# Designs tried in a protein design run: peptides against a protein of PDB entry 9GMZ. Part 70

Target 1, 343 residues: chain A of PDB entry 9GMZ
Amino acid sequence: TGFPLELLTRPATERLAYFENYTVAHPRLKEVYEILMRTIAEPAGASFIFVYGASGVGKTTLRLRVEQKLTELALPKLESDRARVPVVGIEAIAPESRYFNWKEYYTRALITLEEPLIDHKFDYGVRGISRDNFGKINVESKVVAPALRRALENALIHRHPDVFFVDEAQHFGKVASGYKLQDQLDCLKSLANMTGILHCLLGTYELLTFRNLSGQLSRRSVDIHFRRYCADSPEDVQAFKSVLLTFQQHLPLAETPNLVDHWEYFYERTLGCIGTLKDWLKRVLSDALDREATTITLKDLQKRALSVAQCQKMFKEIQEGERQLSETEADVQNLRSALGLGA

## One batch from the design tools (peptide; made by RFdiffusion4, then SolubleMPNN)

Design b1_p12_5_s2 (from b1_p12_5, 7 letters changed)
Fold by OpenDDE base, seed 2:
Structure b1_p12_5_s2 (fold): chain B 343 residues (1-343), chain A 12 residues (1-12)
Amino acid sequence: as target 1 above (343 residues)
Amino acid sequence: SKFVPGKVHLEA
């Protein structure tokens, strides 16, 4: 088990691409993947899935793996139903202003949903939405947000994806007031309800604010906590070491680097977040390939590591999120106890 | 197409 040895004779770009496309199927990723896939297959009346966890835990990797799997599963149906899009994923953009730009959101969603290569062309019923000669969607600046919303609703209904992913969904929460956040949630809820399309919001622990704002969302949502590995858990440490072992075997270098012996340093600079680890190793691999190195060294790792200050900041954000979850769990227990239900 | 399954290496 390891990278294909033929890669050692291949260009640096191909070697890097191999590692970029490689995914370690670590326990936490497998767990959240299975829960997410099951929930998408059988929403049981849920309109939302919330996937929350630390920055760099691997949420984007999770999304991409799910998107791939849903696409693979849909292939037989797509032959007969050329209107269908199996999955759509967008990234929420941090607003430049104090206000979330819904017009931009709907535009991006439409562009992402309406692949140029889709054979079945849809009329949006909205003036100022067109396709170019390549089938790419163009939205004129004159098109207003309500019209774009209707276009997106119609497109989602017509394309009928199994799920609509919104990555970095905590950016919806970056609004000047709780009222505006509620309006945004109501807007998303309305979109999900009007289209019948399951929405999956992936984000940091800031996404937990969405749980607290709407008791109605809680009734129609599934929550998935994508946990990091914790150094105080022997099982988590072993899982983290196993990830390091797998990564060292899949770095397309002539000499296998010893990453496992440096596991504490890797943990210190990733906080148990496998996405952060992979991104770090990608940078180091790129540097090694650029210099035609046979392996990577601790010095190479140090050159591309997050600073202690960055790690401290990230760790504070993680601790705050984990604290909020612990409080929520305690609140549930208190509520159950107050209701005369066993804890 | 964005809906072409990519090559993926999933290992534990």
Scores: peptide ipSAE 0.000, ipTM 0.317, DockQ to the pose 0.017; fails the geometry check
Fold by OpenDDE base, seed 3:
Structure b1_p12_5_s2 (fold): chain B 343 residues (1-343), chain A 12 residues (1-12)
Amino acid sequence: as target 1 above (343 residues)
Amino acid sequence: SKFVPGKVHLEA
């Protein structure tokens, strides 16, 4: 079953929005989703979850699906507990300066936590935090980062989300010194400890540096590796082809494009990352809709593909991350063997 | 895995 055929008579914006909102339930996404949902339900004393994987593997899609599911599961309880927010999800922004802007982070977190539609208004106890005419949180420029932190701590305690998501969390690590990275992790750890709220950091393999720096966080963290599809695995190749077939069927075009026959080209330009694939197809779909085209051609795909140079760079970053994890797995196996625990 | 160009290698 493909897209609803009625979309062919709808505006380009609606056709594009359909594809943007469409999610392929591919094996790696499903696996990581189940692990993450289970870990959120039963954190077993963990304060952090680290979800790491290649850029464009689909971490944001994972987050959004978990947020949706947690919201759905909370709906019956939210009728009685009008103060509760089931989940909070933010994206960490790359700092414009060499320093992470904690004031901006706390402000964005507060704004996200205190959605305009929430009936139960909370007083943050901080002067210069108000709601606008639309119910959105407004933070005056005079409010300092420590006050915003206290406001966020109080809001998190009061709203009691099951998890606090931070997407693109590798941006915490872009601080030039490992020392500053530790300070940021200690700040996040303090926030999690003070609120009792489970934090989930999603990011690239750069998040592995966080695990190495904080031996204390490692004892209270769960690691989830969101793997890409590998061309050297027949099962992974078949899964990737199946994803292409599904996207082919869900592109709201009059004529179904042949994507599957070009699977090697799609793999070459996505490195087995489904998010990268989806984003590529979104760009191509947008172009096709703008031209009122009936289908997508190989030429249309080529126009919006990542360059070979970009793919080579991304692949080196992936290989380094995969290598670090493989070495860690080998170290675990060596430790088990040394302990007399059979393989 | 090694980076191996696909059979349908297109420069972009």
Scores: peptide ipSAE 0.014, ipTM 0.471, DockQ to the pose 0.129; fails the geometry check
Fold by OpenDDE base, seed 1:
Structure b1_p12_5_s2 (fold): chain B 343 residues (1-343), chain A 12 residues (1-12)
Amino acid sequence: as target 1 above (343 residues)
Amino acid sequence: SKFVPGKVHLEA
């Protein structure tokens, strides 16, 4: 089934919002979703989940779908436990300096965890943290990072989310030395241990550096690789074409554009990343709606496509990440062979 | 076949 035909009579803003909110349940997304949901439900003593994959593969979409599902599943319990937040998700910000801003991280985490609709005011035991008249957390500038950490620990314990998501978690790796990266990982590990809250770090292949640096995190972490679709796999090509077909059916335009016939061009400019594809189509749809166009054309697609140079850069980053994973898999296989464990 | 981006005719 395509988009609701009634959208054709609706304002451009509603038509665009429909497409923005639409999610294609493609095979890789479903697979990673199921693994992630299972791991959250049964962490088996894990303190961390690492979800890594190419930029634009759809990690944010994955997070949002998991957050939605965890919220839905928690609704019956939330009626009895009004203090509980089922899930919390933040985005790690790239530090402007060579050092990760922990104060800002803790502040954002607190603000996100303390949704205005939570009736139960919690005393964080920290002076300079208050709620405004709208229930939003206000943090005074004088509050130092260690105090914010304690406040976050208390808040996480009190709200007891099933998982704490950190998107763009590769930004933790933007430190001047490997030693400082280890300290940051130890800090995150300590936060997870002190709160008992499962942390899920989503990011690029740069997250693999975290796995290599902390043997202790490795023992208490689950890895989830969110793969792109590969053109050398007939199954992946078919899945990618099916995604194009689905998007084609869900573009709220009077005339259904033929995206599938141009699958190679879409693949070339997205590298098999569905998030990149969706963002591209969203830009093109917005342009078409602004012109009151009945459909989208190749020229419209070309106007909003990533440049070849951008794609080449992104592809190099992907290849390096995929190579590192392949080497790690080979190392595991070699280790198993050396241990006398069959393949 | 080298995909040349310019030859994709979206038929009107």
Scores: peptide ipSAE 0.000, ipTM 0.394, DockQ to the pose 0.062
Fold by OpenDDE base, seed 5:
Structure b1_p12_5_s2 (fold): chain B 343 residues (1-343), chain A 12 residues (1-12)
Amino acid sequence: as target 1 above (343 residues)
Amino acid sequence: SKFVPGKVHLEA
């Protein structure tokens, strides 16, 4: 089924918002969603879940869908436990400096967890953390990172979410000169251990560095690879074409564009990443709506495409991540062979 | 598990 035809008479803002909010449930997204939901339900002593994949593969979409589902599943329990938050999700910020800002992280996490509309306000005993007249948390500039951490630990314990999501978690790897990445991992591990809350870190293949550096985290973590679609796989190509077909049906334009006939061009400029594809189509749709156009053309697509140079850079980053994972798989096979376990 | 019907559409 395509978009609601009534959208053609609606303002451009509403038409764009429809497409922005629309999610294609493509095979890789479904697979990773099911694995993630099962892991959250039955963590089996895991303290961390790592979800890694290419930039623009759709990790944020995955997070938002899981957050929605966990919220829906928790609704009956939230009526009896008004202090509980079913899920908390934040995005880690790229540091302006060469160093990850823990103070900002803890502040954002605390603000997100302590939403003004939540019942059962709690005082975490930290001077300089207050609520305004609207119940919004205010953190004074004088509050130091260790105090914010204690406040967040208490908040997580009290609110007891099923999972704490951190999107763009590769930013934890941004350490200043003289600092060790291990110290960042130990901080995260300590937060998860002290709160008893399962942490899910979503990010690029840079998260593999966290996996490799902590043999102790590996025993208490679950890894989920969110793969892109590969052009060398007939099944992946068919899935990618099906996504294009779905998107063309859900672009709120008077004339349905033929995106599928240009699938190779879409693949070339997205590298099989559905998030990148959606963002591209969103930009093109916005331009078309601004011009009151009846459809989008190849020329409109070309105007908003990533450059070849951008795609080449992104592809190198993907290849390095995929290579590192392939080497790890080979190492497992080699280890099994060395142990006398059949490959 | 199905995505929530209101915000997530399956491929046709």
Scores: peptide ipSAE 0.000, ipTM 0.330, DockQ to the pose 0.022

Design b1_p12_5_s3 (from b1_p12_5, 7 letters changed)
Fold by OpenDDE base, seed 2:
Structure b1_p12_5_s3 (fold): chain B 343 residues (1-343), chain A 12 residues (1-12)
Amino acid sequence: as target 1 above (343 residues)
Amino acid sequence: MKFVPGKVFLEA
């Protein structure tokens, strides 16, 4: 089924919002979703989940869908336990300096945990953390990072989320080489251990640096590879074409554009990343709606496409990440074989 | 596949 035809009579803002909120349930997203949901339900002593994938593969979409589902599943328990938050999700900020801003991280996490609408307020026991009349957390500038950490630990214990999501987690790796990155990982590990809360770090292939630095994390982590679609796989090509078909049916335009016939061009400019594809189509849809156009043309697509140079850069980063993962997979397989554990 | 800590879930 396509978009609701009633949208054609609605403002451009509503039409755009519909497409923005629309999610294609493509095979790779579904697979990673199922693995992630299962891992959250049965962490088996894991403290961390790592989700690796190309920029624009759809990691944020994955996170949001998992958050939605965990919230839905928690609703019956939330009626009896009004202090509980089912899931917490934050985005790691790119550091403005050579140092990770832990104060900002803890503050954001606290603000996210303490939704104004939550009935059961918690006393953090930390001076300079207050709530306004709407229940929103306010953190005074004088509050130091160690105090915010204790507040977050207490909040996580009290709210007891099923998982703590950190999106764009590769930003932890950009601040520090070697030892300092290990210290950051040890800090996160300590937070997970002290709270008993499972942490899920979503990011680019730059997260693979986390694997290389901590043999101890490997014992307490689960790794999930969110793959792009590959043009050398007939199945992946069909899946990608199916996504294009679904998107063309869900673009709220008077005339359905033929995206599928241009699948190679879409693949060339997205590298098989569905998030990149969606963002591209969103920009093109916005332009079309602004012009009151009945459809999207190839020229409209070309106007908002990533440049060949951008795609080449992104592709090199993807290839390096895929190579590193393939090597790691081979190493695991070799280790298993060496241990007499079958393939 | 049973979840085992430290396993890469290879998409089969």
Scores: peptide ipSAE 0.000, ipTM 0.255, DockQ to the pose 0.025
Fold by OpenDDE base, seed 5:
Structure b1_p12_5_s3 (fold): chain B 343 residues (1-343), chain A 12 residues (1-12)
Amino acid sequence: as target 1 above (343 residues)
Amino acid sequence: MKFVPGKVFLEA
């Protein structure tokens, strides 16, 4: 099953939007989705879920699909409990400064949690937080970070989401000179404990630093590794080719491009990361639509590919993350062996 | 209902 053929007569904007909104349910995404959904349903006393993997592996796609599903599952209960928000998801912003901006984080979280259309408006008890005539949250510049935190704690308790998502959560690791990363972790832990809300942090392998620094977080966290596809695994190569075939069928072009025959080139320039692949194809599709082209050629692909130097840098970051995880697995095995527990 | 992130309560 390919794209709807009616799209070929639609504006370039609609054709591009179709591809942007299309999600391939590839094996790694499905696996991580099932683990994450189960963990949210039965957290077993966990306060945190860490989802880590390569940049461009598809973590944002995972988040959005889980948010959609949790919302769908909550709809029958939301009719009776109009104060409830089923899920809240934000992206942590890379600080312009060297340091994570907690004031901006709390402001974005409040704005996202307190949508204009919620009937039961809550008074946060904080001067300088108001709603406009359209129900949009306004935060005055004079409101300090501790007051915003209290407002967010109250809002999370009142709205009682099943999970609080933070995408690009590696940005919490950007601490000021002289501050400890531990203080950031304690701040997050305190927010989860005070609200009773499960937090899910999605990010790069830099999130492993959060796991390693807090033996207390490890007891109250679930770890989910979102792996890329590896070229040394025949099963992973077949899955990657199947993703290419699916994208090939869902590019809204008059002539279906042959992407699968170029699978090695796609793998070389994406490192087995499906998000990177989708973003690449989106750029190439946009260019093809702007030229009113009937198909995508290898030259069109080459024009929008990541450079070899970019891929080498990304691959080094992936290898370091995968190494740290492999060492952790080996350490667990060594510990089990030392305890007389079989491997 | 089309799920729109941040607009859970969009009336149809």
Scores: peptide ipSAE 0.000, ipTM 0.330, DockQ to the pose 0.013
Fold by OpenDDE base, seed 3:
Structure b1_p12_5_s3 (fold): chain B 343 residues (1-343), chain A 12 residues (1-12)
Amino acid sequence: as target 1 above (343 residues)
Amino acid sequence: MKFVPGKVFLEA
């Protein structure tokens, strides 16, 4: 089943919004979703989940689907426990300065956790934290980061989410010369330990640097690799083609474009990353709608494609991440073999 | 898993 045909008579904004909100559920997304949901339900003493993979693989889509599902599952309990928030998700911001802005992080986390529609208003016990007339949290400039941290700890304890998501978590690693990435991890560990809330960090392969820095994290973390599709795997190629077919059917255009016949070009310019593919198609769709075009052509695709140079750069970053993981897997196998644990 | 209408898990 394709897009609703009624969209063809709707404004370009509604047509674009349809495609933006559309999610292809592809095999890798399903696999990682199932692992993540199981781990959230049964963390087995884990304080952290690391979800790492290529930029544009679909980590944000994964997060949003899990947030939606956790909210849905919590609805019956939320009727009786009006103070509970089932899930909280934030995006880590790349610091403009060499220093991660913890004050901004805590402020955003508090604002996200304290949804305006929550009936049960909690007093944070911190001067300079208030609610506006719309119930939105306002933080005065005088409030210092340690006070915001205490407010967040209290809010997390009181709201008791099943998980705290941090998207783009590799930005914690962009610490200035002289600050240890370890210090940022220790801050996050302390927050998880003080609140008892499971933290899920989603990010690029740069998150692997966090794993290597703390042998203690490995004991209290679950690692989830969100893999791209690989062109050397017939199954992965078929899955990628199936995604193209699905997007082809869900582009709200009068004439269905043939995306599948160009699968190699799509693969070349996305590296098997479905998020990158979706973003590309969104840009092309926007252009087509602006021109009132009936379909998308190869020329339209080429106009909005990532450059070969961009793809080469991204591919090097992916290969390095995949190599590091492969070496780790080999090391585990070598250790097992050395211990007399059969392969 | 039935995703919401419009979210088809492509089974391989």
Scores: peptide ipSAE 0.000, ipTM 0.379, DockQ to the pose 0.025; fails the geometry check
Fold by OpenDDE base, seed 1:
Structure b1_p12_5_s3 (fold): chain B 343 residues (1-343), chain A 12 residues (1-12)
Amino acid sequence: as target 1 above (343 residues)
Amino acid sequence: MKFVPGKVFLEA
């Protein structure tokens, strides 16, 4: 099934919004989605979930789909428990300094957690945190990070989300010293322990460095590798072609473009990352709609493609991450073999 | 009600 044909008579903004909101349920996304949903439902004493993968693999899409599903599943219970928020998700900000801005983190977490439409208002016990006339949280500049932490702990306990998502979580690792990175891990661990709320950290392969620093987090964490599609795997190539086929059917254009015939070029410029592919097609679609074009051409694709130099840089970062994971898997295998546990 | 990322409920 393709896009609704009535979109062809709709404004360019609606046509673009359709494609932006469209999600291809590709095999890797489905797999990671099922693992993540199962882990959230049955954390088995885990306090953390780490979801790592290449930039542009689709981690944000995964998060959004899980947030939607958790919300849907919670709806019947939310009628009776009006204080509950089923899920909360924030994006970690890259530190401007050698120090992570915890004040900003806690503020954004509170603002995201405390939906204005929640009838059951909560007193945070912290002066300088209020709600405006629209129920939106306001945090006064005088409120210090420890007070914001206490407010967030109380809010998380009261709202009891099934999971707390932190996207771009590699930014916790951008601290200049190993000791400060450990302090950050201890801070997150303490927040999860004090609230009883499961934390899911999504990010790049730099999360592996963060994970490896805390042997205590590793014991209470579940790892989920969101892999890209690899051109050396026939199954992955077929899955990638199937994604292209689906996208070409869901581009709201008068003439269906043939994306599949250019699969190698799409692979070259996305490295098998479906998020990168979607973002590329979105830019090309926007250009086509602005020109009132009936279709997209190879020239249109080339105009919005990542440069070869960008792809080479991204590919090196991916290869390093994949190598580190392969070494970790080999180390586990070696450990098992050394323990006399068969392969 | 439409789900919006970071907000559980939006007024329609």
Scores: peptide ipSAE 0.000, ipTM 0.334, DockQ to the pose 0.014

